# Designs tried in a protein design run: peptides against a protein of PDB entry 9IZ0. Part 267

Target 1, 345 residues: chain A of PDB entry 9IZ0
Amino acid sequence: ITCLGSNGHTYKQLVKGGNDDLRQDAVMEQVFEQVNGFLRSYRKTSQRNLSMRTYKVIPLALKTGVIEWVQDTIPLGEYLDSAHKVYHPKEWSLSTCRKLIAEKQMEDLETRLKVYDLVCRHYRPVFRHFFLESYADPVQWFTTQTNYARSTAVASVLGHVLGLGDRHGQNILIDKTSGEVIHIDLGIAFEQGKKLPVPECVPFRLTRDVVDGMGITGVEGVFRRCMEFTLETLRREEDSLLSVLEVLRYDPLFSWLISPLRRMKKQKMQLENFNQPESGNITTDASRDPKIQRNNVSGESEAERAILKVRQKLSSTLSVEASVGELIRIAQDPSYLALMFCGWS

## One batch from the design tools (peptide; made by RFdiffusion4, then SolubleMPNN)

Design b2_p25_2_s3 (from b2_p25_2, 14 letters changed)
Fold by OpenDDE base, seed 4:
Structure b2_p25_2_s3 (fold): chain B 345 residues (1-345), chain A 25 residues (1-25)
Amino acid sequence: as target 1 above (345 residues)
Amino acid sequence: EKEKEEKRKALEELEKELEKRRESL
């Protein structure tokens, strides 16, 4: 839809209808706006204009709302699939890579590491080309690549601290004007990604293509330093951040748990990427109601555990540099990436 | 040692199988 603003400007908006709770997205965007307040107040982050890019979410009902259409964006995964075909036309397709990782999903870690390494050798990073193609002016190129590294650093720290899941390439938009990342579909938070059929094992997405977009320095430079400054800010504002999360503890519309429907939808999407239609009658005997042991872990007890985990992630037991160093190490560790649905790109 | 060598062979076979799939796709 296109809406006319009170300022006389027309705004494109996406009406999202379906099974996805836009309230979760709206709440996470509110948390990001509060964090953006902290980033603006702290000298080290303010001087670098560090922010989590937000988008307007207006929930209209439990499963419907209006999302701001972020103009001039592309999903990271869409760009990478397109660019990989252009720059590496003799390498494996994304579908081939997915199939091979998938076929060995039940194998041991050593087998999965070899499959991952093989896929990595046949699917090379291309995301550096986004900046080279889009910005012919060296100043614009440097600025946009810097903005990318900065925004990715903020999103990585926040994604870790808030336990954002489902950070696949379709849920990360690139702003073609600024080079900044925009995270969408925020309905998997507080480490609920570990409850997915393929558990998320990394603190944030730092795949080879995500790093390739940072240019020649990779993680060593703007990205690492901006992660450090962001984490330093969040540690300083721990009580303020926790107070925001405590308000959400009492929001009856906020889900601290992944919904069974969303889990099933993600399971189905993961399985549909495995099933090329061999015409085998998979009798969907959907009739076995898995007795979801509703362990009546009260939503309150899950909120308390989530808040406790946020507090633990903000612990000053390690230096900011040591904490960021460990996060970067884990996020790039093949032993974790090989376990992911798409850890190679 | 034997188990490590069997695992190494199984993994070399896997690499060969996966590399053949490159030539066929």
Scores: peptide ipSAE 0.017, ipTM 0.473, DockQ to the pose 0.034
Fold by OpenDDE base, seed 5:
Structure b2_p25_2_s3 (fold): chain B 345 residues (1-345), chain A 25 residues (1-25)
Amino acid sequence: as target 1 above (345 residues)
Amino acid sequence: EKEKEEKRKALEELEKELEKRRESL
């Protein structure tokens, strides 16, 4: 929908209805705003304008709400699919790569690594072209690429610490004006991505295309340093961050668990991404939502486990540099990426 | 069409190579 604001500006809004609980997205955006407060207060992060880009989420009812449409954005996956067709027209299609990875999903790690390596050879990174095409001025090019690396670093640390899942290319927007990343669909948090039909094994998305957008230095430039400064800030503000999460422990409407319905919907979407949508109007009248009494007792124990995992991720047992180094290593490790639904781009 | 057929052949060759490697383990 398009709304006219009281300020005379027109705002596009996405009305999201159905089975998605927008309260989770709204809560995660509130956590990001608090973290943005910490990033503004700390010299090393403030001097770099480090922030998690946020968007407004207004939950209206159970499973219904309004999301701010971020103007001048493109989904990373949409750009990558289009750019790959332009720059590498002789390479494999995204659908071919997906099919091969899925056909070998039940095979051993060695076979999956061989298939992943093959897919990587036939689907080369292109995301550097976003910055080269969009910004003819060298200063604007450098600034936007720097902003991309910075925002990706913040999102990577926060994504790891909060255990954000479902970080596929359609859930990551690129701001075409600033080069910054905007993470959307935040309803898989606190490591619930490990409960998906294809478990998420990486701490955050650091695929070859995500790295290609950082330019010639890849992760060894602005990205690593901004991850370090972000993690240093979050470790400093650990008690403040945990206090924000404890407020959510007592929210009876916050779900620390992925709903079975959301899990099934994501499973169906993963399977349907293998079949071209033939236009079969299957009106599945799923009007029989079984009243699963949410046993509140299970939610509190999961909240406590989630908060404990956040505390463990903020532990000062390793240096910031060592912790970031290990996160970057794991996020780029072929042994994890080969297990992902789309680890090659 | 030709490029689709070359991609199909490359896939079939790869499937055969992966199958041969599986039989050799």
Scores: peptide ipSAE 0.014, ipTM 0.444, DockQ to the pose 0.025
Fold by OpenDDE base, seed 1:
Structure b2_p25_2_s3 (fold): chain B 345 residues (1-345), chain A 25 residues (1-25)
Amino acid sequence: as target 1 above (345 residues)
Amino acid sequence: EKEKEEKRKALEELEKELEKRRESL
């Protein structure tokens, strides 16, 4: 839909209907806006203009809402698939890599590590080319690559702290103007990604292509330092962040658990993405309700567990540098990436 | 075709390497 604003500007809006809980996305965007307040108030983060990129989500009903269309963006996965075909036309296709990882999903860790290494040798990183192609001016190139590393650092810390799941290349947009990342489809939070049929084992997405976009310094440059400043800010504002999450504890419409229907929908999308690259809006007729025993864990006890995990992730038991170092290590560890649906790119 | 043949060779090499490790345990 295109809406005319009161300011005379036309805005593209995506109307999303169906079983996707847009209220969870709207709540997570509100949490990001509060965190952006903390990042603006702290000198070390404010001086670097550190922020989580947000988009407007207006829930209109339990199953319907309006999402702001983020102009001048591309999905990371769409760019990477296109660029890989151009720069490495003799390497394996993304479909061949996905199929091979899936065929070995039930094998032992050693076999899965060998398959992951094999896929990595036949599907090399290309994301550095986004910045080299898009920005002819060296100052614009350096600025946009720096903005990418900064925004990825903020999103990585927030993604870990809030336990954001399902961070695949279609749920991460790149702003073609600023180089910043925009995270979408936020309905898998508070470590509910670990409950998916393919469990999410990494704290955030730090695959080889995500690192290749940071340039020659990789994670050891702007990215590490901006993660440290972001985590330092969140530790300082722990009580403020927890107070924002406690308001959600009392929201009767906020689900701290992944719905069985959403879990099944993501399972089908994982299975169907093996056979067709089509971005098909699968309107799966949800008419087969399997009696998945709702473990009668009160929504209140899951909210309390989620808040406790956020508090634990903000613990000052380790230094900021040690905590960030461990997060970066885990996020790049082949033993975790080999277990992911798409850990190679 | 070429990609399928490279995938086949790489799978056969992986299977041979896994078999050698099973024989060494």
Scores: peptide ipSAE 0.016, ipTM 0.537, DockQ to the pose 0.023
Fold by OpenDDE base, seed 3:
Structure b2_p25_2_s3 (fold): chain B 345 residues (1-345), chain A 25 residues (1-25)
Amino acid sequence: as target 1 above (345 residues)
Amino acid sequence: EKEKEEKRKALEELEKELEKRRESL
């Protein structure tokens, strides 16, 4: 829809209806606005304009809401699929790579590492070309690549601390004007992604293409330094951040559990991407709710565990530099990337 | 060990087959 604002400007909005609970997305966007307040108040982060890019989400009912239309964006995964076909037409299709990883998903880690290495050799990074193609002016190119590395660093720290899951290439938008990343579909937070059939093993997305977009310095330039300043700010504002999360503990509209509908949608998406239709009549009788033990973990005890995990991630036991170094190492570790649905790009 | 080496060979054969199919397009 297009709405006329009281200022005389027209705004495009996406109305979602039917099956998506937008309340979790709206709450996470509110948490990011508070964190952006902390980043603006601290000298080291404010001097670099560090922020999590946000979008407006207005929940209207349990299954209905309005989302801001983020103009001039492209999904990272859509750009990468198109760019790989242009720059590497003699490299494996995304479908071939997905199929090979899927066919070996039940194999041991050593076999999965060999499959991941094979896929990586036949599907090379291309995301640097986004900046080279989109920006003819060298100053604009350098500025947008810097903004990308900065926004990715903020999103990576927040993704780890808040346990943001489901950071696949369709849930990361690239702003074509600024080079900044915008994370969408925030319905998996506080490590709930570890409860999926394919658990999320990385703290944030730092795949080869995510790194290729940072340019020649990769993670050792603007990215690492901006992660350090972001984590330093969040450690300083720990009590303020925890107070924001405690308000959510008592919000009857916020679910500390993945909604059964989102869980089923993500399970189907994980299973359908593994199944090309071999004509086996797996009548998935939708009546077999796998008896995943309903440990009636009260929503309150899940909230308390989530807040405790945030506090643990903000611990000053390690230096900021050591903590960021370990997070970058884990996020790039082939032993975790080989376990992902799409860890190669 | 033998099963791991058979799995390695099967991946290398799959690599070569996929490469040949691509050179033929």
Scores: peptide ipSAE 0.016, ipTM 0.483, DockQ to the pose 0.035

Design b2_p25_2_s4 (from b2_p25_2, 13 letters changed)
Fold by OpenDDE base, seed 4:
Structure b2_p25_2_s4 (fold): chain B 345 residues (1-345), chain A 25 residues (1-25)
Amino acid sequence: as target 1 above (345 residues)
Amino acid sequence: EKEKEEKKKKLEELMKKLEEKRKEL
């Protein structure tokens, strides 16, 4: 829809209807606005204009709402698929890579590492070209690449601390004007990504293409330093952040658990991305409700566990530098990326 | 019901405190 604002400007809005709980997105955006307050108050983060990019979410009902249409954006995965065809036309298609990873999904770690490495050799990073293509002016190029590394650092720390899941290339937008990342579809948080059919085992998305966009320094430049400053800010504001999350514990409409419907939808989407449509009628007889043992863990006990896990991630037991170093290591570790749905790009 | 209403009241008080802290920041 297009709305006329009180300022006389027209705003394009995305109306989502159906089964997507936009309330979780709206709550996570509110948490990000509070974190952006902490980042503005702390000298090391404010001097760098560090923020999580937010978008407006207006939940109209439990499963319907209006989302801000973020203008001048592209999904990271859409750019990467297009750019890979241009810059590496002799390499494997994304569908070929997906198929090979899928065929080995049930195999041991050694076999999965071998196929991951093989895919990586035939699907090289291209995301550096986004900045080279989009910004002919050297100052704009440097500024936008810096903004990308900064915004990715903030999103990586927040994504880890809040346990954001489902961080695939279609859920990460790139702002074509600023180079900043915008995370969308926030309905998998508090480590619920570990409950997906393909469990998430990385703290945040730091694939080869995500790193390629950081330029020649990769993670060792602006990105690492901005992660450190962001984590230092969040450790300082631990009690304030935990207080924000404690509000959500008492929100009767906030779910600390992935909904069975969302889990099934993600399972179906993962399976559909593995199965090219050979025109075989797989009548998925939706009539077998798997008796998901509702472990009678009260929603309160799951909230308490989630808050405790956030506190543990903010622990000062390790230095900020050591903690960030370990997070970067794990996020880039082939032993984790080989287990992911799309860890190669 | 009463427990939901107490949880709602605690939510409103905590949101108000957060909004006050947000004005001090």
Scores: peptide ipSAE 0.008, ipTM 0.382, DockQ to the pose 0.016
Fold by OpenDDE base, seed 2:
Structure b2_p25_2_s4 (fold): chain B 345 residues (1-345), chain A 25 residues (1-25)
Amino acid sequence: as target 1 above (345 residues)
Amino acid sequence: EKEKEEKKKKLEELMKKLEEKRKEL
């Protein structure tokens, strides 16, 4: 849809129709705007213009809404798939890598590490080329790569603290103008990614290509420092952040749990990414709601557990530097990445 | 190719110098 603003400017908007509940996304965007307020109030974060990139989400009904169209963006996964074909045309396809990881999904950690290492040798990082291709001016190139490292650091801390799941390359947009990351499809939060058919084992996405985009310093430059400043700000604003989350506890439209339908949809998408659709008419009669015993864990008890986990992640028991160091270590650990759906890129 | 590799190397050196200056700030 194209809307005329009160300012006389024309805005493109995406109407999302279907089975996707945009209320979760709209609420998470409101949490990010509140966090952006905290990041603007503190000198260490404001001097670096640290923010989570947001977009407007307007839920219109239970399964429909309007999303702001973010101009000049590309999904990280779309760029990486295209760039790997250009820079490494003799390496394995993304589909080949996915297939090999899937074939070993039920195997032991040692076997999964061996196949992960094999995939890594045949699918090398290329994301540094995004900046080299897009920016001919060295100052613009350096600025955009810096903005990427900064925005990725903010998103990594927030993604960990809020337990954002499903951070695959199609749910992370790159702004071609600024180099900043924009996280989309926020429907998996508060560690509900651990309930997926392939459990999420990393605190945030810090794969080899995500690191390659940071340039020669990798995680040991702008990224680490911006994670530290972001976590320091969130620890100072713990009570403010928890107060925002407590308001969501009383929102009847907010879900602290992954819906069975979203879980099944993600399961199907994980399976369909491994099987080429042989044209079998599986008329899945969507009319049998499986009696998944709603174990009467009140939505309130799940909200309380989610808020407690956020508080635990904001604990000052470890230094900011030690906490960030451990998060970076875990997010890059092959023993966790080998267990992920797409941990190699 | 050679000119791209020289531009890449100069850019990596510039990044290193700018990151050193940003550690001082």
Scores: peptide ipSAE 0.000, ipTM 0.318, DockQ to the pose 0.013
Fold by OpenDDE base, seed 3:
Structure b2_p25_2_s4 (fold): chain B 345 residues (1-345), chain A 25 residues (1-25)
Amino acid sequence: as target 1 above (345 residues)
Amino acid sequence: EKEKEEKKKKLEELMKKLEEKRKEL
């Protein structure tokens, strides 16, 4: 839909009508706006213009909402699939890589690591080419690559702290003007992704292509330093952040549990990504799967557990540098990346 | 009671910001 604002400007909007509960997305965007307030108030983050890119989400009802159309963006996964065909036309297709990983999903870690390494050798990183193609001016190239590394660092810290899962290449947009990342579909928060059939195993997405976009320094430049400044800010503002999350504990519109519909949609997407010919009619009868352990976990006990996990992640037991170093290590560990649907790109 | 009233005020401010954004769109 195109709406004319009271200011005489035309705004493009995406109306979602259907079974998608946008209330969780809207709440997470509000949490990011509060965090952006903390990042603006702290000297080390403010001097670098560190922010989580947000988009406007307005829930209209339980099943309807308006989303801002983010102009001049591309999904990371769409760019990477297209660029890989151009720059590496003799390498394996994304479908071939997915098939080989899926065929070994039930094997031991050693076998899965061997297949992951094989896929990595036949599907090389290309994301550096986004910046080289899009920005002919060296100053604009350097600025946009720096903005990418900064925005990815902020999103990585927030993704870890708030337990944002399912950060696949279609849920990460790249802004073609600024080089910044925009995270969309925020329906899996507070480590709810660990309750999926394939659990979230990394704190944030830091695959080979995500690193290739950071340029020659990879993670050891702007990215690491911006993660450190972001985490330092969040530790300083712990009580403020926890107070925001405590308001959400009493919001009757916020669900601390993944909805059965979102769980089924994500489960279906996981099964489709593995090319499993489970010719099992997923009868949309949510009434008939007795193996959904009805963990009668009250929404209140999940909220308390989520807030406790956020507090634990903000603990000053380790230095900021040690904590960021460990997060970067885990996010790049082949033993976790080999378990993902697409850990190679 | 005071803690409930502060939480209610923060929820009302959050709702007001949502409604302002709803008027901008």
Scores: peptide ipSAE 0.005, ipTM 0.341, DockQ to the pose 0.017
Fold by OpenDDE base, seed 5:
Structure b2_p25_2_s4 (fold): chain B 345 residues (1-345), chain A 25 residues (1-25)
Amino acid sequence: as target 1 above (345 residues)
Amino acid sequence: EKEKEEKKKKLEELMKKLEEKRKEL
């Protein structure tokens, strides 16, 4: 929908309905705004304008709401699919790569690594071209690439600490003006991505294309340093961050668990990406809710476990540099990426 | 009890900010 604001500006809005609890997204956006407060208060992060890019989410009901349309953005996955066709027209299609990885999903790690390596050789990184194409001025090019590396670093630390899942290329927008990343669809948090049909094994998305956008230094430049400063800020503000999450523990409408419906929807979307759309009108008669025995794992016990995991991720037992070094290592490890639904791009 | 009341008050403030953002759009 398009709305005229009281300020005379026209805003595009996405009305989302159905099975997605937009209240989860709205709560995560409020957590990001609090974290952005910490990043603005700390010298090392404020001097670099480090922030998690946010968008407005307004839950109208349990399963309906309005989302801000972020102007001048493109989904990372949409850009990459287009750019791979332009720069590497003789390489494999994204659908071919997906098929080969899926055919080996039930195989051992060694077989999955061999197929992942094969896919990687036939689908090379292209995301550096986003900056080269979009910014003819060298200063603008350098600034936007720097902003990309900075915003990706903040999102990577926050994504790890809050256990954000479902970080596929359609849930990461690129701002075409600033080069910054905007993470959308935040309803898989607190490591609930490990409960997906294809479990998420990486702390955040740091695929070859995500790294290619950082330029010649890759992760060893602005990205690593900005991850370190972000983690240092979050460790300093641990009690403040945990106090924000403890407020959510008392929210009767906040779900610390992935909904069975969202899990089934993600499973269906993962399976439908393997079948070409044969036009079968499956009228799913929604009238037979199987009595899912709610194993009463008290929402309180899940909240407590989630908060404990956040505290553990903020532990000062390792240096900031050692902790960031290990996160970067795991996020780029082929042994984890080969297990992912789309770990090659 | 006091700690629960402070956490409840912070929740009410967070809900109020969400509702204020609801009125601005």
Scores: peptide ipSAE 0.008, ipTM 0.390, DockQ to the pose 0.018

